Peptides against a protein of PDB entry 1EMU. Designs and how they scored, part 21

Target 1, 132 residues: chain A of PDB entry 1EMU
Amino acid sequence: PPYLKWAESLHSLLDDQDGISLFRTFLKQEGCADLLDFWFACTGFRKLEPCDSNEEKRLKLARAIYRKYILDNNGIVSRQTKPATKSFIKGCIMKQLIDPAMFDQAQTEIQATMEENTYPSFLKSDIYLEYT

## One batch from the design tools (peptide; aimed at target 1 G44 K60 A64)

Design b2_p18_7_s1 (made by RFdiffusion4, then SolubleMPNN; from b2_p18_7, 7 letters changed)
Fold by OpenDDE base, seed 5:
Structure b2_p18_7_s1 (fold): chain B 132 residues (1-132), chain A 18 residues (1-18)
Amino acid sequence: as target 1 above (132 residues)
Amino acid sequence: SEAVDRESQRVIEELLSE
């Protein structure tokens, strides 16, 4: 069953709508759902093809991601990203140089946080175990 | 995956609506 694949990798968990739902519920209870939302935001942002018609939308989205997750020093995403990474993102925003990969390093760092902490905890949670 | 695409789109739309 799919839940067994979820235990094999975070990737498998996030490739399943039910897996995402359960994991998000768990993260909300732990006060760290922003980790997952940021991860998906970065993924969605990277998928937007740079073109003249998307320029304004991409800039707006990049600013929104920056303001919500990076600029918020009290947020879990900000606390789990390195200063150099946040500074780079800030620079991109200020210069309006919105490369599709501008959040890649931050996404990698947040993914590592989930891999090392929240994902293992999820597999030990009542939410997951009761589902199995 | 379809799940990733769907959730990514949802989060993006939410961010753009704020």
Scores: peptide ipSAE 0.837, ipTM 0.975, DockQ to the pose 0.915
OpenDDE base, seeds 1, 2, 3, 4: peptide ipSAE 0.837, 0.837, 0.836, 0.836; ipTM 0.975, 0.975, 0.975, 0.975

Design b2_p18_7_s2 (made by RFdiffusion4, then SolubleMPNN; from b2_p18_7, 10 letters changed)
Fold by OpenDDE base, seed 2:
Structure b2_p18_7_s2 (fold): chain B 132 residues (1-132), chain A 18 residues (1-18)
Amino acid sequence: as target 1 above (132 residues)
Amino acid sequence: SEARDKISEEVIEKLLSE
């Protein structure tokens, strides 16, 4: 069953609608749902192919991601990303150099945070165990 | 995956609407 795959890898969990829903519920209770939302924001951003027709949209989205998750020093995402990574993103925003991969390093760092902390905790949570 | 694509799109749309 899918829930067994969720326990094998975070990747499997994040590929499943039910898994994502349960994990997000857990993260919300832990006050760190922004980790997951940021991860998916980065994924979605990278999928937007650069072209003349979506340049404005991509810039707006990049700015939104930056303001919501990176610039907020009180946020969990900001606390779990390296200063150099945040500085790089800021530079991209200021220079309006909006490469599809500009959030990749930050996404990797947030993914590592989830892998090391919230994901293992989720697998031990009542939410997951009661589902199985 | 389909789920990942859907959730990513929803998150983006929410961000763009704020």
Scores: peptide ipSAE 0.789, ipTM 0.969, DockQ to the pose 0.939
OpenDDE base, seeds 1, 3, 4, 5: peptide ipSAE 0.788, 0.786, 0.788, 0.788; ipTM 0.969, 0.969, 0.969, 0.969

Design b2_p18_7_s3 (made by RFdiffusion4, then SolubleMPNN; from b2_p18_7, 9 letters changed)
Fold by OpenDDE base, seed 2:
Structure b2_p18_7_s3 (fold): chain B 132 residues (1-132), chain A 18 residues (1-18)
Amino acid sequence: as target 1 above (132 residues)
Amino acid sequence: SSAREAASEEVLEKLLAE
């Protein structure tokens, strides 16, 4: 069953609608839901192909991601990303240089946080175990 | 996956709505 694959890799968990839902519920209880939302935001943002037609949209999205997750020093994403990474993102926003990969390093750092902490904890949680 | 794509789109839409 899919839930067994979820225990094998975070990738498998995040490729499954039920897995995402349960993991998000768990993260919300832990006050860490922004980790997952930021990760998905970065994934979605990177897929937007730059062109004249979506330049304004991409800039708006980049600014929104920055304000929501990076700028808030009390936020879990901000606390789990390196200062140099956050500074780079700020620089991109200020210069309006919106490359599809501008959040890649931050996403990598947040993914590592999930892999090392929240994902293992999820597999030990009542939410996951009761589902199995 | 389709689930990942849907989740990503949902987050982005929420961000744009704020």
Scores: peptide ipSAE 0.801, ipTM 0.970, DockQ to the pose 0.930
OpenDDE base, seeds 1, 3, 4, 5: peptide ipSAE 0.801, 0.798, 0.800, 0.800; ipTM 0.970, 0.969, 0.969, 0.969

Design b2_p18_7_s4 (made by RFdiffusion4, then SolubleMPNN; from b2_p18_7, 8 letters changed)
Fold by OpenDDE base, seed 1:
Structure b2_p18_7_s4 (fold): chain B 132 residues (1-132), chain A 18 residues (1-18)
Amino acid sequence: as target 1 above (132 residues)
Amino acid sequence: SSAVEAESEAIIEKLLAE
């Protein structure tokens, strides 16, 4: 069953709508749902191919991601990303150099945080265990 | 995956609406 695959990898968990839902619920209880939302935001941002018609949209989105998750020093995403990573993102925003990969390092760091902490905890949570 | 794509799109739309 799918829930067994979820325990094999975070990737498998996030590839499943039900897995995402349960994991998000868990993260909300832990006060760190922004980790997951940021991860999805980065994924979505990266897939937006730069072109003349979406330049403004991409800039707006990049700014939104930056303001919501990176700029807030008290936020979980900000706390779990390295200063150099955040500075790079800020630089991209200020210079309006919006490369599709500009959030890749931040996403990697947040993914590592989930892999090392919240994902293992989720697999030990009542939410997951009661589902199985 | 389709789930990742759907969630990503939803988050993007939410962010753009704020």
Scores: peptide ipSAE 0.788, ipTM 0.969, DockQ to the pose 0.886
OpenDDE base, seeds 2, 3, 4, 5: peptide ipSAE 0.787, 0.785, 0.786, 0.787; ipTM 0.969, 0.968, 0.968, 0.969

Design b2_p18_8 (made by RFdiffusion4)
Pose (drawn by RFdiffusion4):
Structure b2_p18_8 (pose): chain A 132 residues (1-132), chain P 18 residues (1-18)
Amino acid sequence: as target 1 above (132 residues)
Amino acid sequence: SATDKEAERVVDELLEEE
């Protein structure tokens, strides 16, 4: 059963659309869906190849992720990401040196944040328990 | 995969907002 696999690892949960939908609903109700959206945004950004034809799209996307999740140090993703990590990201944006992996460290930190609090809470939530 | 499709959807949504 897919719902049982979701309890075995966060990666199993995020590899199933039903799992992602349920988890995001839980996070939305807890006021922190940005954690999951950012996690997927980093993955989406990284898979774009660093070729000339993608340069403009990638810069716009890197800026968008930075502006929404990294810029104001008040949003949940910004609060859960380290200062040095955000500093590096800001540098990449300003220098326009955007490597595909530039958000990897921030993604790891957000991933650990979900594994540490919201993911375990989701597995004990009414939404999950009802679904199962 | 579901992860790839979800990542692409979130990227498209961010680019529409811009």

Design b2_p18_8_s1 (made by RFdiffusion4, then SolubleMPNN; from b2_p18_8, 6 letters changed)
Fold by OpenDDE base, seed 1:
Structure b2_p18_8_s1 (fold): chain B 132 residues (1-132), chain A 18 residues (1-18)
Amino acid sequence: as target 1 above (132 residues)
Amino acid sequence: SALDQESERVVERLLAEE
């Protein structure tokens, strides 16, 4: 069953609608749902092809991600990303150099945070165990 | 995939909030 795949990798969990829902519920209880939303935002951003028709949309999205998750010094995403990573993103926004990979390092750092802490805790949670 | 669909949903929500 799918829930067994969820325990094998975070990617398998995030590639399942029920898995996403349960994990988000768990993260909300832990006060760190922004980790997941930021991760998905980065994924969605990178998928947008840089072209003339997408330029305005991509810039708007990049700014939205930056303002919501990076600029918020009290937010968990900001606390779990390195200063150099945040500075790089800020530089891209200020220079309007919106490369599809501009959030890759930040996404990697947030993914590592989930892999090391929240994902293992989720697999031990009542939410997951009761689902199995 | 569910992952792709969720990423798109999150993006659209962020854009709508701006």
Scores: peptide ipSAE 0.834, ipTM 0.973, DockQ to the pose 0.919
OpenDDE base, seeds 2, 3, 4, 5: peptide ipSAE 0.833, 0.832, 0.833, 0.833; ipTM 0.973, 0.973, 0.973, 0.973

Design b2_p18_8_s2 (made by RFdiffusion4, then SolubleMPNN; from b2_p18_8, 7 letters changed)
Fold by OpenDDE base, seed 2:
Structure b2_p18_8_s2 (fold): chain B 132 residues (1-132), chain A 18 residues (1-18)
Amino acid sequence: as target 1 above (132 residues)
Amino acid sequence: SALDKTSEEIVEKLLEEE
């Protein structure tokens, strides 16, 4: 069953609609749902290929991600990303150099945070165990 | 995929908030 795959890898969990829903519910209870939302935002952003028709949209989205998750020093995403990573993103925004990969390092760091903390905790949670 | 769909939904929400 899919829930067994969820325990094998975070990616498997995030590739399942039920898995995403349960994990997000868990994260909300832990006050750290922004980790997952940011991760998905980065994924969605990277999928937008640069072209003339996407330029405005991509810039707008990049700014939105930056303002919501990176600029907020009190946010969990900001606290779990390295200063150099945040500075790089800020630089991209200020220079309007919006490369599809500009959030990759931040996404990697947030993924590591989830892998090391919230994901293992989720697998021990009542939410997951009751589902199984 | 669920991953792709969710990522798109998050993006749409972010853009709506702007």
Scores: peptide ipSAE 0.807, ipTM 0.969, DockQ to the pose 0.936
OpenDDE base, seeds 1, 3, 4, 5: peptide ipSAE 0.807, 0.806, 0.806, 0.807; ipTM 0.969, 0.969, 0.968, 0.969; seeds 1, 5 fail the geometry check

Design b2_p18_8_s3 (made by RFdiffusion4, then SolubleMPNN; from b2_p18_8, 5 letters changed)
Fold by OpenDDE base, seed 1:
Structure b2_p18_8_s3 (fold): chain B 132 residues (1-132), chain A 18 residues (1-18)
Amino acid sequence: as target 1 above (132 residues)
Amino acid sequence: SALDAESERVVEELLAEE
């Protein structure tokens, strides 16, 4: 069953509709659902290939991600990303150099946070265990 | 995929908030 694959890797969990739903519910209870939303935002952003028709959309999205998750010093994402990583992102925004990979390092750091803390805890949670 | 669909949903939500 799919729930067994969820325990094998975080990626398997995040590639399943039920898995995403249950994990999000768990993260909300822990007050750190922004970790997941940021991760998906970065994924979606990277999918937008640079072209003339995407220019405005990509810049707007990059700024939205920056303002919501990076600039907010009280946010869990900001607290779990390195200063150099946040500084790099800020520089990209200020210079309007919107490379598809500009959030990759931040996404990696947030993914590591989830894999080290919330993901293992989720697998031991009542939410997951009751589903199995 | 579910991952792709969720990423698109989150992106659209962010853009709508602007």
Scores: peptide ipSAE 0.829, ipTM 0.971, DockQ to the pose 0.933
OpenDDE base, seeds 2, 3, 4, 5: peptide ipSAE 0.828, 0.826, 0.827, 0.828; ipTM 0.971, 0.971, 0.971, 0.971

Design b2_p18_8_s4 (made by RFdiffusion4, then SolubleMPNN; from b2_p18_8, 7 letters changed)
Fold by OpenDDE base, seed 2:
Structure b2_p18_8_s4 (fold): chain B 132 residues (1-132), chain A 18 residues (1-18)
Amino acid sequence: as target 1 above (132 residues)
Amino acid sequence: SALDKISEEVVEKLLKEE
Protein backbone atom coordinates (compact mmCIF):
# COMPACT_ATOMS: atom_id res chain seq x y z
CA PRO B 1 0.00 0.00 0.00
CA PRO B 2 1.09 3.59 -0.63
CA TYR B 3 1.58 4.40 3.05
CA LEU B 4 4.45 1.93 3.18
CA LYS B 5 6.19 3.82 0.41
CA TRP B 6 5.72 7.02 2.39
CA ALA B 7 7.85 5.56 5.14
CA GLU B 8 10.60 4.64 2.69
CA SER B 9 11.03 8.05 1.09
CA LEU B 10 9.95 11.61 1.69
CA HIS B 11 9.69 11.99 -2.05
CA SER B 12 7.22 9.13 -2.17
CA LEU B 13 5.17 10.83 0.50
CA LEU B 14 5.18 14.10 -1.41
CA ASP B 15 4.19 12.37 -4.63
CA ASP B 16 0.94 11.06 -3.15
CA GLN B 17 -2.19 13.11 -2.68
CA ASP B 18 -3.17 11.43 0.57
CA GLY B 19 0.38 11.52 1.82
CA ILE B 20 0.66 15.23 1.19
CA SER B 21 -2.64 15.86 2.91
CA LEU B 22 -1.72 13.94 6.03
CA PHE B 23 1.77 15.37 6.22
CA ARG B 24 0.44 18.89 5.78
CA THR B 25 -2.05 18.33 8.58
CA PHE B 26 0.76 17.15 10.80
CA LEU B 27 2.96 20.11 9.92
CA LYS B 28 0.14 22.54 10.60
CA GLN B 29 -0.26 21.10 14.07
CA GLU B 30 3.46 21.54 14.59
CA GLY B 31 3.36 25.12 13.33
CA CYS B 32 5.68 24.46 10.42
CA ALA B 33 3.47 23.96 7.38
CA ASP B 34 5.45 26.70 5.63
CA LEU B 35 8.27 24.23 5.13
CA LEU B 36 6.10 22.16 2.85
CA ASP B 37 4.47 25.09 1.11
CA PHE B 38 7.85 26.61 0.36
CA TRP B 39 9.11 23.31 -0.99
CA PHE B 40 6.18 23.05 -3.36
CA ALA B 41 6.50 26.69 -4.33
CA CYS B 42 10.10 26.13 -5.34
CA THR B 43 9.13 23.08 -7.35
CA GLY B 44 6.40 24.96 -9.13
CA PHE B 45 8.64 27.92 -9.80
CA ARG B 46 11.36 25.80 -11.35
CA LYS B 47 8.83 24.29 -13.73
CA LEU B 48 8.12 27.66 -15.30
CA GLU B 49 10.46 27.82 -18.26
CA PRO B 50 11.98 31.19 -19.04
CA CYS B 51 10.46 32.83 -22.08
CA ASP B 52 9.14 36.20 -23.13
CA SER B 53 5.58 35.33 -22.17
CA ASN B 54 6.57 34.04 -18.72
CA GLU B 55 8.96 36.81 -17.72
CA GLU B 56 6.48 38.89 -15.76
CA LYS B 57 4.86 35.89 -14.15
CA ARG B 58 8.16 34.38 -13.10
CA LEU B 59 9.41 37.63 -11.59
CA LYS B 60 6.17 38.12 -9.72
CA LEU B 61 6.28 34.59 -8.38
CA ALA B 62 9.91 34.87 -7.35
CA ARG B 63 9.13 38.06 -5.46
CA ALA B 64 6.17 36.41 -3.78
CA ILE B 65 8.24 33.46 -2.62
CA TYR B 66 10.99 35.76 -1.41
CA ARG B 67 8.70 38.07 0.52
CA LYS B 68 6.61 35.35 2.09
CA TYR B 69 9.25 32.87 3.12
CA ILE B 70 12.75 34.34 2.91
CA LEU B 71 12.33 37.95 3.96
CA ASP B 72 10.24 37.07 7.02
CA ASN B 73 12.86 36.62 9.70
CA ASN B 74 10.28 35.19 12.07
CA GLY B 75 9.29 32.48 9.62
CA ILE B 76 10.45 28.92 9.95
CA VAL B 77 11.74 28.85 6.37
CA SER B 78 13.95 31.85 7.02
CA ARG B 79 15.24 30.29 10.23
CA GLN B 80 16.05 27.03 8.46
CA THR B 81 17.90 28.54 5.50
CA LYS B 82 21.48 29.71 5.59
CA PRO B 83 22.26 33.42 5.44
CA ALA B 84 24.31 33.00 2.28
CA THR B 85 21.42 31.24 0.60
CA LYS B 86 18.99 33.97 1.54
CA SER B 87 21.44 36.63 0.40
CA PHE B 88 21.80 34.95 -2.96
CA ILE B 89 18.05 34.89 -3.45
CA LYS B 90 17.80 38.53 -2.43
CA GLY B 91 20.45 39.37 -4.97
CA CYS B 92 18.58 37.60 -7.72
CA ILE B 93 15.42 39.49 -6.87
CA MET B 94 17.13 42.87 -6.70
CA LYS B 95 18.96 42.30 -9.97
CA GLN B 96 15.89 40.75 -11.58
CA LEU B 97 17.98 37.77 -12.59
CA ILE B 98 15.33 35.12 -12.26
CA ASP B 99 16.95 31.80 -13.06
CA PRO B 100 14.73 28.72 -12.73
CA ALA B 101 17.24 27.27 -10.28
CA MET B 102 17.51 30.32 -8.02
CA PHE B 103 15.61 28.62 -5.18
CA ASP B 104 17.27 25.22 -5.54
CA GLN B 105 19.70 25.63 -2.67
CA ALA B 106 17.02 26.94 -0.36
CA GLN B 107 14.73 24.10 -1.32
CA THR B 108 17.50 21.64 -0.61
CA GLU B 109 18.07 23.11 2.83
CA ILE B 110 14.38 23.04 3.67
CA GLN B 111 14.11 19.49 2.40
CA ALA B 112 16.99 18.53 4.66
CA THR B 113 15.17 20.11 7.58
CA MET B 114 12.11 18.04 6.84
CA GLU B 115 14.15 14.88 6.31
CA GLU B 116 15.91 15.28 9.62
CA ASN B 117 13.05 16.44 11.80
CA THR B 118 9.44 16.71 10.70
CA TYR B 119 9.36 13.74 8.34
CA PRO B 120 10.64 11.25 10.93
CA SER B 121 8.30 12.75 13.51
CA PHE B 122 5.41 12.38 11.11
CA LEU B 123 6.10 8.68 10.75
CA LYS B 124 5.82 8.37 14.53
CA SER B 125 2.71 10.53 14.75
CA ASP B 126 -0.79 9.41 15.55
CA ILE B 127 -1.90 10.86 12.22
CA TYR B 128 0.27 8.49 10.24
CA LEU B 129 -0.04 5.48 12.51
CA GLU B 130 -3.81 5.67 12.63
CA TYR B 131 -3.87 5.82 8.85
CA THR B 132 -1.89 2.63 8.54
CA SER A 1 1.27 13.56 -10.54
CA ALA A 2 0.07 14.76 -7.17
CA LEU A 3 3.37 16.50 -6.63
CA ASP A 4 3.00 18.46 -9.85
CA LYS A 5 -0.60 19.32 -9.12
CA ILE A 6 0.06 20.63 -5.64
CA SER A 7 3.05 22.59 -6.88
CA GLU A 8 0.86 24.34 -9.41
CA GLU A 9 -1.78 25.07 -6.80
CA VAL A 10 0.75 26.58 -4.43
CA VAL A 11 2.13 28.74 -7.22
CA GLU A 12 -1.31 29.97 -8.21
CA LYS A 13 -2.14 30.81 -4.63
CA LEU A 14 1.04 32.82 -4.23
CA LEU A 15 0.39 34.73 -7.41
CA LYS A 16 -3.12 35.60 -6.31
CA GLU A 17 -1.88 36.88 -2.98
CA GLU A 18 0.34 39.43 -4.74
Scores: peptide ipSAE 0.764, ipTM 0.962, DockQ to the pose 0.934
OpenDDE base, seeds 1, 3, 4, 5: peptide ipSAE 0.768, 0.764, 0.762, 0.763; ipTM 0.963, 0.962, 0.962, 0.962; seeds 1, 5 fail the geometry check

## One batch from the design tools (peptide; aimed at target 1 K68)

Design b2_p19_1 (made by RFdiffusion4)
Pose (drawn by RFdiffusion4):
Structure b2_p19_1 (pose): chain A 132 residues (1-132), chain P 19 residues (1-19)
Amino acid sequence: as target 1 above (132 residues)
Amino acid sequence: SATDEEAERVVEELLEEEE
């Protein structure tokens, strides 16, 4: 059963659309869906190849992710990401040196944040328990 | 995979917000 696999690892949960939908609904109700959206945004950004034809799209995307999740140090993703990590990201944006992996460290920190609090809470939530 | 499709969906949503 897919719902049982979700309890075995966050990666199993995020590899199933039903799992993602349920988990995002839980996060939305807890006021922190940005954690999951950011996690997927980093993955999406990284898979774009660093070729000339993608340069403009990539820069716009890197800026968008930075502005929404990294810029104001008040949003949940910004609050859960380290200062040095955000400093590096800002540097990449301003220098326009955007490597595909530039958000990797921030993604890892956000991933650990979900594994540490919201992911376990989700597995004990009414939403999950009802679904199962 | 579901992860890849969801990631592409979130990227396109972010790019629409920048329009």

Design b2_p19_1_s1 (made by RFdiffusion4, then SolubleMPNN; from b2_p19_1 with T3L A7S R9K)
Fold by OpenDDE base, seed 1:
Structure b2_p19_1_s1 (fold): chain B 132 residues (1-132), chain A 19 residues (1-19)
Amino acid sequence: as target 1 above (132 residues)
Amino acid sequence: SALDEESEKVVEELLEEEE
């Protein structure tokens, strides 16, 4: 069943509607749901291919991600990303150099945080265990 | 996929919050 695959791979968990729902519920209880939302935001941003028709949209989205998750010094995403990574993102925003890969390093760091902490904890949580 | 759909949903919500 799918819940067994969730225990084998974070990617499997995040590629399942029920898995996403349960994991988000868990993260909300832990006060760190922004980790997941940021990860999905980066994924969605990267999928938007640069072209004349979506230039403004991509810039707006990049700014939104930056302001909500990177600029907030008290946020968990900001605390779990390296200063050099955040500085690079800021530079891209200020220079309006909006490359599809500009959030890749930040996403990698946040994914590592989930892999090392919240994901293992989720698999030990009542939410997951009661589901199985 | 669920992953793709969720990513699109999150992006849409972020853009709506900026408006």
Scores: peptide ipSAE 0.803, ipTM 0.964, DockQ to the pose 0.895
OpenDDE base, seeds 2, 3, 4, 5: peptide ipSAE 0.802, 0.802, 0.802, 0.802; ipTM 0.963, 0.963, 0.963, 0.963; seed 3 fails the geometry check

Design b2_p19_1_s2 (made by RFdiffusion4, then SolubleMPNN; from b2_p19_1, 6 letters changed)
Fold by OpenDDE base, seed 1:
Structure b2_p19_1_s2 (fold): chain B 132 residues (1-132), chain A 19 residues (1-19)
Amino acid sequence: as target 1 above (132 residues)
Amino acid sequence: SALDKTSEEVVEKLLEEEE
């Protein structure tokens, strides 16, 4: 069953609608749902290929991600990303150099945070265990 | 996929919040 694959990798969990829903519920209870939302935002942003018609949309989205998750010093995403990573993102925004990969390092760091903390905790949670 | 769909939904919500 799919829930067994969820325990094998975070990617398997995030590639399943039920897995996403349960994990999100867990993260909300832990006060760290922004980790998952940021991760998905970065994924969605990277999928937007640069073109004339997408220029304004991509810039707007990049700014939104920056303001919501990076600039918020009290946010969990900001606390779990390195200063150099945040500075790089800020630089991209200020220079309006919106490369599809501009959030890759930040996404990697947030993914590592989930892999090391929230994901293992989820697999030990009542939410997951009751589902199995 | 669920991953792709969720990514798109999150992006859409972020853009809506900025408008």
Scores: peptide ipSAE 0.807, ipTM 0.965, DockQ to the pose 0.939
OpenDDE base, seeds 2, 3, 4, 5: peptide ipSAE 0.806, 0.806, 0.806, 0.807; ipTM 0.965, 0.965, 0.965, 0.965; seeds 3, 4 fail the geometry check

Design b2_p19_1_s3 (made by RFdiffusion4, then SolubleMPNN; from b2_p19_1, 5 letters changed)
Fold by OpenDDE base, seed 1:
Structure b2_p19_1_s3 (fold): chain B 132 residues (1-132), chain A 19 residues (1-19)
Amino acid sequence: as target 1 above (132 residues)
Amino acid sequence: SALDEESERIIEKLLEEEE
């Protein structure tokens, strides 16, 4: 069953509708749902193919991600990303050089945070265990 | 996929908040 795959791979959890829902519920209780939203935002952003017709959209989205998750010094995403990573993102925004991969390092760091902390805790949570 | 759909949902939500 899918819930067994969730325990073997974070990717499997995040590619399952029920898995996402349960994990989000858990993260909300822990006050760190922004980790998940940021991760998905980075994924969605990278999928947007650069072209003349979506230049404005991509810039808007990059700014939105930056303002919501990187600039918030009290936010968990900001706390779990390295200063050099945040500085690089800021530079891209200021220079309006919006490469599809500009959030890759930040996403990697947030994924590592989930892998090391919230994901293992989720698998030990009553939310997950009651589902199984 | 669920992953793709959720990523799109989050993107759209962020864009709406900027408008």
Scores: peptide ipSAE 0.804, ipTM 0.967, DockQ to the pose 0.871
OpenDDE base, seeds 2, 3, 4, 5: peptide ipSAE 0.803, 0.803, 0.803, 0.804; ipTM 0.967, 0.967, 0.967, 0.967

Design b2_p19_1_s4 (made by RFdiffusion4, then SolubleMPNN; from b2_p19_1 with T3L A7S)
Fold by OpenDDE base, seed 1:
Structure b2_p19_1_s4 (fold): chain B 132 residues (1-132), chain A 19 residues (1-19)
Amino acid sequence: as target 1 above (132 residues)
Amino acid sequence: SALDEESERVVEELLEEEE
């Protein structure tokens, strides 16, 4: 069943509607749901191919991600991303150089945080165990 | 996929908050 795959791969968990829902519920209880939302935001941003018709949209989205997750010094995403990574993102925003890969390093760091901490904890949580 | 759909949902939510 899918819940067994969730225990083998974070990617499997995040590619399942039930998995996403349960993991989000767990993260909310832990006060760190922003990790998941940021990860999905980066994924969605990278999928938007640069073109004349979506240039404004991509810039707005990049700014939104930056303001909500990177600029917030009290946020968990900001605390779990390296200063050099955040500075690079800020530079891209200020220069309006919005490359599809501009959040890749930050997403990698947040993914590592989840894999090392919240993901293993989720697999030991009552939420997951009661589902199985 | 669920992953793609969720990523799109989150993006749309962020854009709505900026408007």
Scores: peptide ipSAE 0.812, ipTM 0.966, DockQ to the pose 0.891
OpenDDE base, seeds 2, 3, 4, 5: peptide ipSAE 0.811, 0.810, 0.811, 0.811; ipTM 0.965, 0.965, 0.965, 0.965; seed 3 fails the geometry check

Design b2_p19_2 (made by RFdiffusion4)
Pose (drawn by RFdiffusion4):
Structure b2_p19_2 (pose): chain A 132 residues (1-132), chain P 19 residues (1-19)
Amino acid sequence: as target 1 above (132 residues)
Amino acid sequence: EEEEEELLEENIAEAIAAK
């Protein structure tokens, strides 16, 4: 059963659209869906190839991720990401040197944040328990 | 900024659709 696999690893949960939908509903109710949206945004950004034809799209996307999740140090993703990590990201944006992996460290830190609090809480939530 | 926000939403949607 897919719902049982979700309890075995966060990666199993985020590899199933039903799991993602349920988990995002839980996060939305807890006021922190940005954690998951950012996690997927980093993955989406990284899979874009660094060729000339994608240059403009990638710069705009890197700036968008930075502006929404990294810029103001008050949003939940910004609060859960390290200062040096955000400093590096800001440098990449300003220099316009955006490697596909530039958000990897921030993604890892957000991933650990979900594994540490919201993911376990989701597995003990009414939403999950009802679904199962 | 509006175009970049749209690209962000589409990027997230495509990342999730690949699952």

Design b2_p19_2_s1 (made by RFdiffusion4, then SolubleMPNN; from b2_p19_2, 6 letters changed)
Fold by OpenDDE base, seed 1:
Structure b2_p19_2_s1 (fold): chain B 132 residues (1-132), chain A 19 residues (1-19)
Amino acid sequence: as target 1 above (132 residues)
Amino acid sequence: MKEEEELLEELIKEEIASK
């Protein structure tokens, strides 16, 4: 069953709607749902192909991601991303150089945070164990 | 800013829905 795959790989968990739902519920309980939301925001953003018709939308999205997750010093995403990474993102926003990959390093760092902390805890949680 | 927040929420929602 899918829940066994979730225990073998975070990637498998994040590629399953039921898995995402349970994991997000757990993260909300732990006060760190922003980790997951940011991860999906980065993935969605990277998938947007740059063109003249969506330039404004992409800039707005980039600014939104920056303001919500990177600029918030009290947020868990900001605390779990390196200063150089945040500085790079800020630079992209200020220069309006909105490359699809501009959040890749930040996403990698947040993914590592989940791998090392929240993901293992989720697999030991009542939410996951009662589901199995 | 409200528009930007809505765009962000939709982006996340659509990405999760795609799974």
Scores: peptide ipSAE 0.787, ipTM 0.962, DockQ to the pose 0.914
OpenDDE base, seeds 2, 3, 4, 5: peptide ipSAE 0.787, 0.785, 0.786, 0.787; ipTM 0.962, 0.961, 0.962, 0.962

Design b2_p19_2_s2 (made by RFdiffusion4, then SolubleMPNN; from b2_p19_2, 7 letters changed)
Fold by OpenDDE base, seed 2:
Formats: structure tokens, C-alpha cells, sequence
Structure b2_p19_2_s2 (fold): chain B 132 residues (1-132), chain A 19 residues (1-19)
């Protein structure tokens, strides 16, 4: 069953609607749902192909991601990203150099945080164990 | 910015829904 695959890798968990739902619920209880939301925001942003027609939208989205997760020094995402990574993103926003991959390093760092902390905790949680 | 926040929420929802 899918829940067994979830225990094998975070990737499998995030590739399943039920897995995402349960994991997000768990993260909300832990006060760190922004980790997952940021991860999906980065993935979605990277998929947007740059062109003249969506330049304004891409800039708005990049700014939104920056303001919501990077600029907020009290946020879990900001606390779990490296200063150099945050500075790079800030630079992109200020210079309006909005490359599809501008959040890749931050996403990698947040993914590592989940792999190391919240994902293992989720597999030991009542939410996951009751589902199995 | 309210518009930026809405765009971000929609982006996340759409990406999760596409899984």
C-alpha cells in the first residue's frame, strides 16, 4: 500500500495526495506547515516558463514567496535557510532578475530540513500510525 | 500585498492538486 512507500522516502510521500494531506496536517500541529508550502511554491514557480506575457506575474510570485517565507525572520523557512541563500534571493528580487531556478537552493535546504527532522517525526506520529 | 498573497496561495494549491 502507498503508506509503506511513504516510509521509504519523502519523495514518495510528496507524490501522493493522501500523503501530502496527512503530512501537512502533522506539520500544522508542529507549527511548521510553511516548510511544505514553501517547497511546493518553489516547485510551482520553477515550472513557469519566462516570457513577455507572464513577466509581471512571475515577478509578483517571486516577491510573494520572498516576503512570505524569506523576509520573515521569525518564520520557520527563514530560520532553516542559510544567510547566503536568503541574500541571493533578495538580490534577485531587488534587481528584478527572476530566473526560474532562483529558489532552488532554498528549496534544497528546506527539503533537507524536512528529511532530517519533520519527516522522521511524521513516521512516528499518531497521524501516520493510525492511518496504517 | 493582497494580490501577491493570492497568487502565491493559488500557486501552491495548483501544484499540490497536480500531484
Amino acid sequence: as target 1 above (132 residues)
Amino acid sequence: DEEEEKLLEELIKEEIASV
Scores: peptide ipSAE 0.795, ipTM 0.965, DockQ to the pose 0.885
OpenDDE base, seeds 1, 3, 4, 5: peptide ipSAE 0.793, 0.793, 0.792, 0.794; ipTM 0.965, 0.965, 0.965, 0.965; seed 3 fails the geometry check

Design b2_p19_2_s3 (made by RFdiffusion4, then SolubleMPNN; from b2_p19_2, 7 letters changed)
Fold by OpenDDE base, seed 2:
Structure b2_p19_2_s3 (fold): chain B 132 residues (1-132), chain A 19 residues (1-19)
Amino acid sequence: as target 1 above (132 residues)
Amino acid sequence: MEEEDELLKELIEEEIASK
């Protein structure tokens, strides 16, 4: 069953809507749901190919991601990303150089945070165990 | 900023829905 695959890798968990739902519920209880939301935001953003017709929307999205997750010093994402990474993103926003990969390093750091902490804890949680 | 928040919400929802 799918829940067994979820225990094998975070990737399999994040590729399943049921898995995402359960994991997000767990993260909310831990006060760190923003980790997951940021991760999906980065993935979605990277998939948007630059063109004249979507340039304005891409800039707005980039600014939104930056302001909500990176600039907020009280947020879990900001606390789990390195200063150099945040500075790079800020630079891209200020210069309006909106490359599809501009959040890749930040996403990698947040993914590592989940792999090392919240994902293992999720597999030991009542939420996951009751589902199995 | 309010518009940006909505765009961000949609982006996340669409990505999850694609799974």
Scores: peptide ipSAE 0.775, ipTM 0.955, DockQ to the pose 0.915
OpenDDE base, seeds 1, 3, 4, 5: peptide ipSAE 0.775, 0.774, 0.774, 0.774; ipTM 0.955, 0.955, 0.954, 0.955

Design b2_p19_2_s4 (made by RFdiffusion4, then SolubleMPNN; from b2_p19_2 with E1M E5D N11L A18S)
Fold by OpenDDE base, seed 2:
Structure b2_p19_2_s4 (fold): chain B 132 residues (1-132), chain A 19 residues (1-19)
Amino acid sequence: as target 1 above (132 residues)
Amino acid sequence: MEEEDELLEELIAEAIASK
């Protein structure tokens, strides 16, 4: 069953809507839901191919991601991303150079945070174990 | 910002829906 694949890799968990739902519920209880939301925001953003018709929207989205997760010094995403990574993103926003991959490094760092902490805890949680 | 929150919610929802 899919829940066994979720225990094999975080990637498998994040590729399954049921797994995502359970994991997000767990993260919300832990006060860490922003990690997952940011991860999916980055994924969604990267999928938007730049063109004349979506340039303004992409800029707005990039700014939104930056202001909510990177600029917020009290946020868990900001605390778990490297200063150089945050500076790079800030530079992209200031220069209005909005490459689809501009959040890739930050997403990687947040993914590593989940891999090392919240994902293992999730697999030991009542939420996951009761589902199995 | 409320508008930005809505944009992010939409973006996240679309990304999850693609799975």
Scores: peptide ipSAE 0.750, ipTM 0.950, DockQ to the pose 0.821
OpenDDE base, seeds 1, 3, 4, 5: peptide ipSAE 0.749, 0.748, 0.749, 0.750; ipTM 0.950, 0.950, 0.950, 0.950

